# Peptides against a protein of PDB entry 6MBK: the designs that were tried, part 27

Target 1, 240 residues: chain A of PDB entry 6MBK
Amino acid sequence: GFEMVNFKEEGFGLRATRDIKAEELFLWVPRKLLMTVESAKNSVLGPLYSQDRILQAMGNIALAFHLLCERASPNSFWQPYIQTLPSEYDTPLYFEEDEVRYLQSTQAIHDVFSQYKNTARQYAYFYKVIQTHPHANKLPLKDSFTYEDYRWAVSSVMTRQNQIPTEDGSRVTLALIPLWDMCNHTNGLITTGYNLEDDRCECVALQDFRAGEQIYIFYGTRSNAEFVIHSGFFFDNNSH

## One batch from the design tools (peptide; aimed at target 1 R160 Q163 I190 R222)

Design b2_p10_5_s2 (made by RFdiffusion4, then SolubleMPNN; from b2_p10_5, 3 letters changed)
Fold by OpenDDE base, seed 5:
Structure b2_p10_5_s2 (fold): chain B 240 residues (1-240), chain A 10 residues (1-10)
Amino acid sequence: as target 1 above (240 residues)
Amino acid sequence: MAREIPVLAR
């Protein structure tokens, strides 16, 4: 029903190969294909995760390290996904001096500086962990862990992380959702949820798409991009 | 494909 295409301005996106109707379930991603905190725990990172309090407490950092470990693993299942990720981001961690100067006149500067400081502190901490912790010896990034690596991974996670339910539905966890996150953004309503019965992310079409058209989704506000687990797709029909 | 960025926790 769709194919990955490199669009000139948007980068990678999804293009419909057939007509897709509004509200049609056109895309689903089983849990086993997701990069999650749980998959991080079950990976080569698992032993270190089990002994590091920060990895345990901060799922986004766990995902960042999971991403780095898988990127450094030639046989990783997620290599095709990782290769679609940008090498650099338009995020504050990549801002040039002129961009930072522009922000000095805004309240955003505090958040930028905080992010820089936090990221630098985390890198320094984990650099030491990777160099000294026994369970870090088997990590593929052992001899190659730079700030640029960490900045990239953190930025990748920050721009792509999603909240999904745990397998039992009792809690929420963090996930990167391959294939689905290739959809570029348009204004609209959240049309993605998690189906616990089938244990998969599900995306329904925001509108009709014709064969050959790019498929867009609404990302929502990231803070609110909680997969509405139990309420179904909030089609706020009230806007019609 | 990039989305809004949360500030990293301290």
Scores: peptide ipSAE 0.029, ipTM 0.687, DockQ to the pose 0.068
OpenDDE base, seeds 1, 2, 3, 4: peptide ipSAE 0.027, 0.026, 0.028, 0.029; ipTM 0.674, 0.674, 0.687, 0.689; seed 4 fails the geometry check

Design b2_p10_5_s3 (made by RFdiffusion4, then SolubleMPNN; from b2_p10_5 with S4E S10K)
Fold by OpenDDE base, seed 1:
Structure b2_p10_5_s3 (fold): chain B 240 residues (1-240), chain A 10 residues (1-10)
Amino acid sequence: as target 1 above (240 residues)
Amino acid sequence: MAREIPVLPK
């Protein structure tokens, strides 16, 4: 019912291959296809994860390293997904000096500076960990871990991480959701949920989409400032 | 980007 297409300006998105009606379940992604903190723990990163308090405490960082490890693994199951991710982002970690100056008049400036310093500190910490920790020896990124790598991974996770329930529904965890996260943003209502019975993420159509139209979803209630911080863009018609 | 994904009611 849909296909991945590279749209001008918007990058990759999903296009309907048939007419899709509003509220129709057109897209679902089983848990086994997700990149999660759990899949990170079960990967080559697992031994290091079990020994590093920061990885354990910060699921977003765990996902970032999971993403880097899988990217560096030619036979990774997620290679097709990873190859669809942007190589660079318009998020604060990529801002030029002029962009930062512009933000000085906004409430976002504090968060921008925080992201810069935190990311730098994290990189320095994990660079040392990767170089010295015994459980880091088998990581495919051991001999190739640059700040640019880390910045990319952190930005990828920051822009695409989602909270999903654990299998038993008792708590939440973080996940990257392949295929689904290719949907670009429009104004509307949340139309994605997690189906615990079928153990899958489910997305229903926000509106009618005709064959050949791009399928949009609503990302959530965020201010333009939050969109800049989390996604690197402004939404002109943002009602929040 | 990051999205809100509520648990669907059963």
Scores: peptide ipSAE 0.099, ipTM 0.755, DockQ to the pose 0.695
OpenDDE base, seeds 2, 3, 4, 5: peptide ipSAE 0.244, 0.039, 0.068, 0.162; ipTM 0.847, 0.702, 0.728, 0.811; seeds 2, 5 fail the geometry check

Design b2_p10_5_s4 (made by RFdiffusion4, then SolubleMPNN; from b2_p10_5 with S4E S10R)
Fold by OpenDDE base, seed 4:
Structure b2_p10_5_s4 (fold): chain B 240 residues (1-240), chain A 10 residues (1-10)
Amino acid sequence: as target 1 above (240 residues)
Amino acid sequence: MAREIPVLPR
């Protein structure tokens, strides 16, 4: 019912291949296809994850490293997804000096500075970890871990991380949702939910879409501060 | 992109 298309200015998006009616379930993604903290733990990152307190405490960082490891792995299951991700972002970590200076007059400046500080500290910390920790030797990024790599991964996660329930529904965890997150944004209502019974993310159409039209979804209401936060690190009272 | 994903009622 849809296909991935590279749209001008919007990057990759989804295009309807048939008429889709409002509220029609047109897209679902089973848990097994998601990049999650659990999949990170079960990957080449697992041994390091099990011994690093920061990775354990901060699921977003775990996802960032998971993303980097999978990107560096030619045979990764998620290569098709990763190849659709932007190479750069228009998020605070990519802001030019003039943009940062402008933000000094906005409510977002403190969050931006926090992101810069946290990202720099995290990079420095994990650079050392990757260089010295025994379980880091197996990581495909062992000999190539730059700030640009980390900035990209963190920005990818910040812009695309989603809360989903655990399998038993008792807790929430973080996930990147391939294919679904290719939908570009429009104003409206949230039309995505998680179906625990079928263990899948489900998206219904926000409106009628004709064959050949781009399928948009509503990402949610974003204030400037919320935008920066969502584009930044989630930390549950952690220092990094 | 980051979105709110509510748990669907069972």
Scores: peptide ipSAE 0.061, ipTM 0.731, DockQ to the pose 0.604
OpenDDE base, seeds 1, 2, 3, 5: peptide ipSAE 0.057, 0.105, 0.045, 0.071; ipTM 0.728, 0.774, 0.712, 0.743; seeds 2, 3, 5 fail the geometry check

Design b2_p10_6 (made by RFdiffusion4)
Pose (drawn by RFdiffusion4):
Structure b2_p10_6 (pose): chain A 240 residues (1-240), chain P 10 residues (1-10)
Amino acid sequence: as target 1 above (240 residues)
Amino acid sequence: SERIPVLRYY
């Protein structure tokens, strides 16, 4: 019912190949396909996860290393997903100095500075941990772990991650949801939820989509400062 | 059956 298309404005997204009515359940993704903090713990990253206090406290960082470890694993279950991810992003981590300079004197620039400093600190910290701590000597990252790798990983997580209930429903966790996460954003209401009975992520159409029209979802009631810093885009006519 | 909203985390 859909195909991947490279749109000028949003980059790659989903386009309808048939008419899709509003409220139609048109997209579902089972839990097995998701990359989660739990899958990160049970992966080759597990030995380091159990020893490093930062990875235990910061699931988003755990997902970034999970993504990097699987990217460096030729036989990873998630290789189809990793190979279709973007190689670059428009998060401020990728901005030139003069591009950030336009934000001087604004409310938003402080968070740009924090993002930069946090990412650089994290890279330097984990570089040392990976190169020296025994619990990381079997990681794929020992051979090569560049700043570009880390910038890409945290950018992938911040622009795509989601909160989902745990398999039991009593807690929440962070996850990457393949296929569905290729939908771009438009104004509207959240129409994506997690179905605990079928144990899958389900998305109903936000609006009518004719064949040939791009399929959009509503990401959330975020400001443009949040969209730029964490999602890497500015949304014209953001009603929120 | 209930659906739990999937939210973007920042």

Design b2_p10_6_s1 (made by RFdiffusion4, then SolubleMPNN; from b2_p10_6, 6 letters changed)
Fold by OpenDDE base, seed 5:
Structure b2_p10_6_s1 (fold): chain B 240 residues (1-240), chain A 10 residues (1-10)
Amino acid sequence: as target 1 above (240 residues)
Amino acid sequence: SSLVPVLHSL
């Protein structure tokens, strides 16, 4: 029904290989393919996770470290997904001085500075943890954990993290959703959900797509400021 | 099948 394509301005996206009708279930991703807080716990990160209160309390940081560990693992199941991720982002953590100066006239500047400060503090904390904690010795990032690595992982998670139900549906957890998160954004309604019976993410088409057209989804209701902070882009036709 | 919304975290 679709293929991965590199679009000139939008980067990687999904293109329809046949006509897809509105509300058609065209894409699903089983839980076993997701990068989740649970998969982080079950990975090489698990021993450290079990002893670090910040990893336990902050699922986004757990995902960031999971992403770094899997990136550093040549045999990782998620290598094909990780290779589709940008090497750099247009998020505030990558802003140059002129971009920061532009934001000084906006309310977003306070959030940008807070994000910089928090990310730097987290890096300093985890650098020490990785250098000193016994369970960090087996991590593939033990001898290669730079601020650039951490900034990349945090930005990857920030732009792509999703709330999904736990297996029993009793709670929410965080996940990266491979293949699905390659869909670029357009205005519309949320068309993705989690099917607990089949234990999978399910995406239905927002509209009719013809063979050869790019498949877009709606990421959610966000302001342009939130898109800059969380997704690294503006959407001029955003109703929020 | 019950479908629970999947959302990007803010």
Scores: peptide ipSAE 0.032, ipTM 0.715, DockQ to the pose 0.931
OpenDDE base, seeds 1, 2, 3, 4: peptide ipSAE 0.025, 0.025, 0.043, 0.032; ipTM 0.685, 0.690, 0.730, 0.695; seeds 3, 4 fail the geometry check

Design b2_p10_6_s2 (made by RFdiffusion4, then SolubleMPNN; from b2_p10_6, 6 letters changed)
Fold by OpenDDE base, seed 4:
Structure b2_p10_6_s2 (fold): chain B 240 residues (1-240), chain A 10 residues (1-10)
Amino acid sequence: as target 1 above (240 residues)
Amino acid sequence: MELVPVLHSL
């Protein structure tokens, strides 16, 4: 067993309530609890999704809007999860002018600028969509959609999105994995997989943990501070 | 039982 704890320096994390052995399946998350492109399509966002080519083409943006819609919905199933998310991030979209200036001497500056430009363009596009598209009228963000909202959602997805199989296992889709992504990171091996038979994410312990210890996992390439060059927000020259 | 690795997508 484990419990969610707010650690002073690391924020929310998971603490073992008993001794957990290495390779023990200690955490699983059924598909129905995940925020996915499919759950976005089945939400209040669904009608707009069905009519907007960018939402359809870019699963990460679909997740960002799904996250915003659910955040703005007091009765959302995911409210407990959303409330555990950071309000701000140490990602490039939150860099101060001086931090960006410092990066001008690095190769990373081109990626940072691309991220800023793409995010700004996406915001401008979707601001117009939200203001003008008939299916946007039912969205809880209709009257309040700021750049800060969009920046937060994009950053949340960028830092937390995962690839999982579709229900039939034929394709991959994107998902936010509640509870699991509350684990703080350590160096190691990926110990999380998707069990198609049981239709759930499964996480086995990277090492032995004693009762009262924080449970760390390795998410793979995850840096909250690292600019994701390979983020779908940047690769698609979608001048949108 | 098939376990597909969950990859964090950047």
Scores: peptide ipSAE 0.097, ipTM 0.755, DockQ to the pose 0.690
OpenDDE base, seeds 1, 2, 3, 5: peptide ipSAE 0.028, 0.021, 0.020, 0.024; ipTM 0.677, 0.627, 0.638, 0.665; seed 3 fails the geometry check

Design b2_p10_6_s3 (made by RFdiffusion4, then SolubleMPNN; from b2_p10_6, 7 letters changed)
Fold by OpenDDE base, seed 1:
Structure b2_p10_6_s3 (fold): chain B 240 residues (1-240), chain A 10 residues (1-10)
Amino acid sequence: as target 1 above (240 residues)
Amino acid sequence: VPLVPVLHSL
């Protein structure tokens, strides 16, 4: 087994409660527990989703709004998950002036500026949508939609979104994977997959973990620049 | 199917 632990420097992570062997299936998350574009469509957001072309075209934005709607809903099934999410991120949307100045000497600065500009434009667009669209009246965020809310949701999705298959396996969709996404990063190989037969996300251990050790996963091959832009951190042992 | 965390910028 494993347990959720708040590690001092890394925030929330998973700790082994017993010895786990390499390649052991130690964690699985059924589709019904995931926050997906489909669950967004089936939520209070569904009527607005059906009428807004940007929500339909951009699954990451649909997830961001789904996350905001569920956060604003006291009885949301995902409240326990949402409460584990950081309140702030180290992503470029949260950078101070000195951090931006440091990046001005790097190629990443163009992506930082693009991300900031796009996020601001999206917020302005959706602020107007929420104020004026008939299907927005039932959203729990109707009277509480700030840039800070949107920045948080966008950053949450950006750092945690995954591609999963649709139920029929014919296409891919986007998902947040509760519990699994609490695993912090280490170097290695991708050890997570989706089992369509059992309709669940499955994670096997990257290595042996002893009882009491933190369980790490590999987030995939990324440059440090990509980690900064998308995850808000540098990985010193990154091979790229 | 391997799950790859998506670095999809907005």
Scores: peptide ipSAE 0.116, ipTM 0.795, DockQ to the pose 0.287
OpenDDE base, seeds 2, 3, 4, 5: peptide ipSAE 0.043, 0.064, 0.097, 0.059; ipTM 0.739, 0.759, 0.784, 0.756; seeds 3, 5 fail the geometry check

Design b2_p10_6_s4 (made by RFdiffusion4, then SolubleMPNN; from b2_p10_6, 6 letters changed)
Fold by OpenDDE base, seed 3:
Structure b2_p10_6_s4 (fold): chain B 240 residues (1-240), chain A 10 residues (1-10)
Amino acid sequence: as target 1 above (240 residues)
Amino acid sequence: SELVPVRHAL
């Protein structure tokens, strides 16, 4: 009922191939297709995850390393999805000197500096871990782990991470949702839910869409175009 | 079946 299209000014999005009515279930994504903290634990990253306190405590960082490991794996199941991701972002970690100088007169500059500092510290920590930890030897990024890699991964997760229930529904976990996250944003109501019985994300149409129209979804607070500082980038434990 | 709302995590 939809296809991927490159739209003017909006980039890639989904276009309806038939008429879709409001509240119609037009898109679903099974858990097995998601990149989650659980899939990270079950990947080549699993042994290291089980031994590293930060990976265990910060699901967004676990997803970032999961993304890096899969990107570095030619036969990764998620290669088609990863290839759709931007190579860089318009988030604070990618701000140029002039953009940073512009913010110096605002309180936002303190948040930007904090994010830079914490991201750099995280990179330094994990660089050491990757170089010395026994379970890091099998990682495809062992000899190729740069700050640019880390910046890309954390920015990808920051802009695309979602909360979903665990398989048993008892807790909340983090996930990247392929195909679904290709929809562009509009104002409205949340129309995506997780069906625990069928173990899949389900998206219903926000409004009527005619064949040939772009399908928009309301992400809630998600916006790739906004200056957003996420708490997941802050790290208070300087001992690591 | 009941759906659990999916939201972007900030």
Scores: peptide ipSAE 0.186, ipTM 0.815, DockQ to the pose 0.712
OpenDDE base, seeds 1, 2, 4, 5: peptide ipSAE 0.036, 0.171, 0.131, 0.052; ipTM 0.725, 0.818, 0.787, 0.744; seed 2 fails the geometry check

Design b2_p10_7 (made by RFdiffusion4)
Pose (drawn by RFdiffusion4):
Structure b2_p10_7 (pose): chain A 240 residues (1-240), chain P 10 residues (1-10)
Amino acid sequence: as target 1 above (240 residues)
Amino acid sequence: SSRIPVLRYY
């Protein structure tokens, strides 16, 4: 019912190949396809996860390393997902100095500075951990772990991650949701939820989509400062 | 069955 298309404005997204009515359940993704903090713990990253206090406290950082470890694993279950991810992003981590200079004197620039400093600190910290701590000597990253790798990973996570209930429903966790996460954003209401009975992520159409029209979802009631810093885009006519 | 909203985390 859909195909991947490279749109000028939003980059790659989903386009309808048939008419899709509003409220139609048109997209579902089972839990087994998701990359989660739990799958990160049970992966080759597990030995380091158990020893490193930062990875235990910060699931988003755990997902970034999970993404890097699997990317460096030729036989990873998630290789189809990783190979279709973007190679670059428009998060401020990728901005030139003069591009960030336009933000001087604004409310938003402080968070740009924090993002930069946090990412650099994290890279330097984990570079040292990976090169020296025994619990990381079997990681794929010991051979090569560049700043570009880390920038890409945290950018992949911050622009795509989601909160979902745990398999039991009593807790929440962070996850990457393949296929569905290719939908771009438009104004509207959240129409994506997690179905605990079928144990899958389900998305109903936000609006009518004719064949040939791009399929959009509503990401959330975020400001443009949040969209730029964490999602890497500015949304014209953001009603929120 | 009910649905739990999927929210993007920042």

Design b2_p10_7_s1 (made by RFdiffusion4, then SolubleMPNN; from b2_p10_7, 5 letters changed)
Fold by OpenDDE base, seed 3:
Structure b2_p10_7_s1 (fold): chain B 240 residues (1-240), chain A 10 residues (1-10)
Amino acid sequence: as target 1 above (240 residues)
Amino acid sequence: SSLIPVRHAL
């Protein structure tokens, strides 16, 4: 019912290959296709995750390392998805000196500096962990873990992470949702949900789309200021 | 079947 297309102004998006009616279920993504904290725990990262408090406490960082490990693995199941991700982002972590100076007169500058500081400290911490922890020897990034790698992964997760229920529905966890996250944004209502019975993300059409039209979804209220302020970092005290 | 809304986490 849809195909991936590179649109002139908006970059990659989804285009309808047939007429789609409003509220029609046109897209679903099973849990097994998602990149989640759980899939990170079940990957080569699992042993390290089980022994590192920060990975356990910050699901977004766990996803970032999961993304890096899978990117460094030629046979990764998620290679097709990873190859669709931008190589660079317009997030504050990629701002040049002049762009930072431009924001100095705004309240956003404090959050930008905080994000820079936190990201740098996290990198330094995990660089040491990767160099010294026994379980890090199995990671494909053992001898190739740069700050550029880390800021890319963090930015990828920050711009694409979603909250979904755990498999038993008792808690929420973080996930990257391949294919679905390729839809571009428009104003409207949230039309994506998680179906626990079928264990999949389900997206219904926001409006009627004719064959050949781009399919838009509403991500929720997301301003550029919100990305600057919230930085995509979450600290959860629910350590397991 | 019930749906739990999914959106990008900020």
Scores: peptide ipSAE 0.097, ipTM 0.774, DockQ to the pose 0.732
OpenDDE base, seeds 1, 2, 4, 5: peptide ipSAE 0.037, 0.036, 0.045, 0.078; ipTM 0.733, 0.710, 0.724, 0.767; seeds 2, 5 fail the geometry check

Design b2_p10_7_s2 (made by RFdiffusion4, then SolubleMPNN; from b2_p10_7, 5 letters changed)
Fold by OpenDDE base, seed 5:
Structure b2_p10_7_s2 (fold): chain B 240 residues (1-240), chain A 10 residues (1-10)
Amino acid sequence: as target 1 above (240 residues)
Amino acid sequence: SSLVPVLHSL
């Protein structure tokens, strides 16, 4: 029904290989393919996770470290997904001085500075943890954990993290959703959900797509400021 | 099948 394509301005996206009708279930991703807080716990990160209160309390940081560990693992199941991720982002953590100066006239500047400060503090904390904690010795990032690595992982998670139900549906957890998160954004309604019976993410088409057209989804209701902070882009036709 | 919304975290 679709293929991965590199679009000139939008980067990687999904293109329809046949006509897809509105509300058609065209894409699903089983839980076993997701990068989740649970998969982080079950990975090489698990021993450290079990002893670090910040990893336990902050699922986004757990995902960031999971992403770094899997990136550093040549045999990782998620290598094909990780290779589709940008090497750099247009998020505030990558802003140059002129971009920061532009934001000084906006309310977003306070959030940008807070994000910089928090990310730097987290890096300093985890650098020490990785250098000193016994369970960090087996991590593939033990001898290669730079601020650039951490900034990349945090930005990857920030732009792509999703709330999904736990297996029993009793709670929410965080996940990266491979293949699905390659869909670029357009205005519309949320068309993705989690099917607990089949234990999978399910995406239905927002509209009719013809063979050869790019498949877009709606990421959610966000302001342009939130898109800059969380997704690294503006959407001029955003109703929020 | 019950479908629970999947959302990007803010």
Scores: peptide ipSAE 0.032, ipTM 0.715, DockQ to the pose 0.946
OpenDDE base, seeds 1, 2, 3, 4: peptide ipSAE 0.025, 0.025, 0.043, 0.032; ipTM 0.685, 0.690, 0.730, 0.695; seeds 3, 4 fail the geometry check

Design b2_p10_7_s3 (made by RFdiffusion4, then SolubleMPNN; from b2_p10_7, 6 letters changed)
Fold by OpenDDE base, seed 1:
Structure b2_p10_7_s3 (fold): chain B 240 residues (1-240), chain A 10 residues (1-10)
Amino acid sequence: as target 1 above (240 residues)
Amino acid sequence: SSLVPVRHAL
């Protein structure tokens, strides 16, 4: 019912191969295909995760390192997904001087500075960890961990991370959702949920999509400022 | 429904 397409300016997205009706379940992704904090714990990162309090406390950072480890692993199951991710982002971590100057007139500037400072400090911390921690020796990124790597991973997670339920539904965890997150953004309502019985993410169509049309989803309730900080773009028709 | 809403984390 859909295909991956590289759209100009928007990058990769999903295009309908047939007519899809509003509210139709057109896309689902089983848990086993997701990159989660749990899959990070079960990966080569697991031993380090079990010993580092920051990785344990900050699931987004755990996902970032999970992403880096899998990217550095030629035989990673997630290589096809990782190869679809942008190599750079429009997030504040990539802002040039002009973008920063523009934001100085907005309340977002404080968040930009904070994000940059925090990311730099995190990198410095984990650089030392990777160099010295015994459990870091097994990581495929051991000899290749640059700030650019970390910035990319953090930005990838920041723009794509989702909250999903744990397997028993008792709490929430963080996940990257391959295939689904290829849908680009439009205004609307949340049309994605997690089916615990079938243990999968399920996405229903926000509207009718004709064959050949790009399939859009609503990323969530965010202001334009939040979109800049977390997604790297403004949406003119954003109701928030 | 057993569907739990999924959205991007902020």
Scores: peptide ipSAE 0.034, ipTM 0.720, DockQ to the pose 0.891
OpenDDE base, seeds 2, 3, 4, 5: peptide ipSAE 0.033, 0.033, 0.033, 0.032; ipTM 0.714, 0.716, 0.712, 0.707

Design b2_p10_7_s4 (made by RFdiffusion4, then SolubleMPNN; from b2_p10_7, 5 letters changed)
Fold by OpenDDE base, seed 4:
Structure b2_p10_7_s4 (fold): chain B 240 residues (1-240), chain A 10 residues (1-10)
Amino acid sequence: as target 1 above (240 residues)
Amino acid sequence: SSLIPVKHAL
């Protein structure tokens, strides 16, 4: 159906290996391949997660730490996915001083400053947690947790997190969807859903694609380059 | 099978 290709301008994307028709189910990703809050709980992060109220309350931060732990783990199942992620982002946390100064004339500046302050506070909090918490000693990032690492992980999650159902369909949780999020963005309609019976994310083609064409999908408001002010601070009520 | 739309979390 498709192959992963590094496109010069767009970075990694998917290319059709055969003709794909509009509305054809060309891509599915089983739950077991997703990076989820549940996979974070079941990882090396699990013991710390179970004792840290912020990780429990904020699924996006749990995913950010999960991403950092897996990135720092050479044998991680998700290494092939993580290696395809951008090293930097065009998001507010990466804005230079001049870009921030330009935004001072806009209402967006308050949200940018809020994001900066919140991210800095989270980093300071978790730096202390990683240094002092007994369960943090097992984390592969124990001796190498920088603001740059945290900024990258938060930005990765902010630009790529998705809402999916829990296994029982009773609640919504957060997930990164490997392979699917490698599709570059185009304007259109959301053509991705979650199939609970098969426990998988399913993507149907937005249009006809010919063999050799890049497969584009519409993520909604998700672009790695898009300014999403509030996406990084999603509170999950998963205080379990 | 019911498909639940996958939404980007904002």
Scores: peptide ipSAE 0.066, ipTM 0.746, DockQ to the pose 0.711
OpenDDE base, seeds 1, 2, 3, 5: peptide ipSAE 0.028, 0.028, 0.034, 0.029; ipTM 0.694, 0.694, 0.735, 0.692; seed 3 fails the geometry check

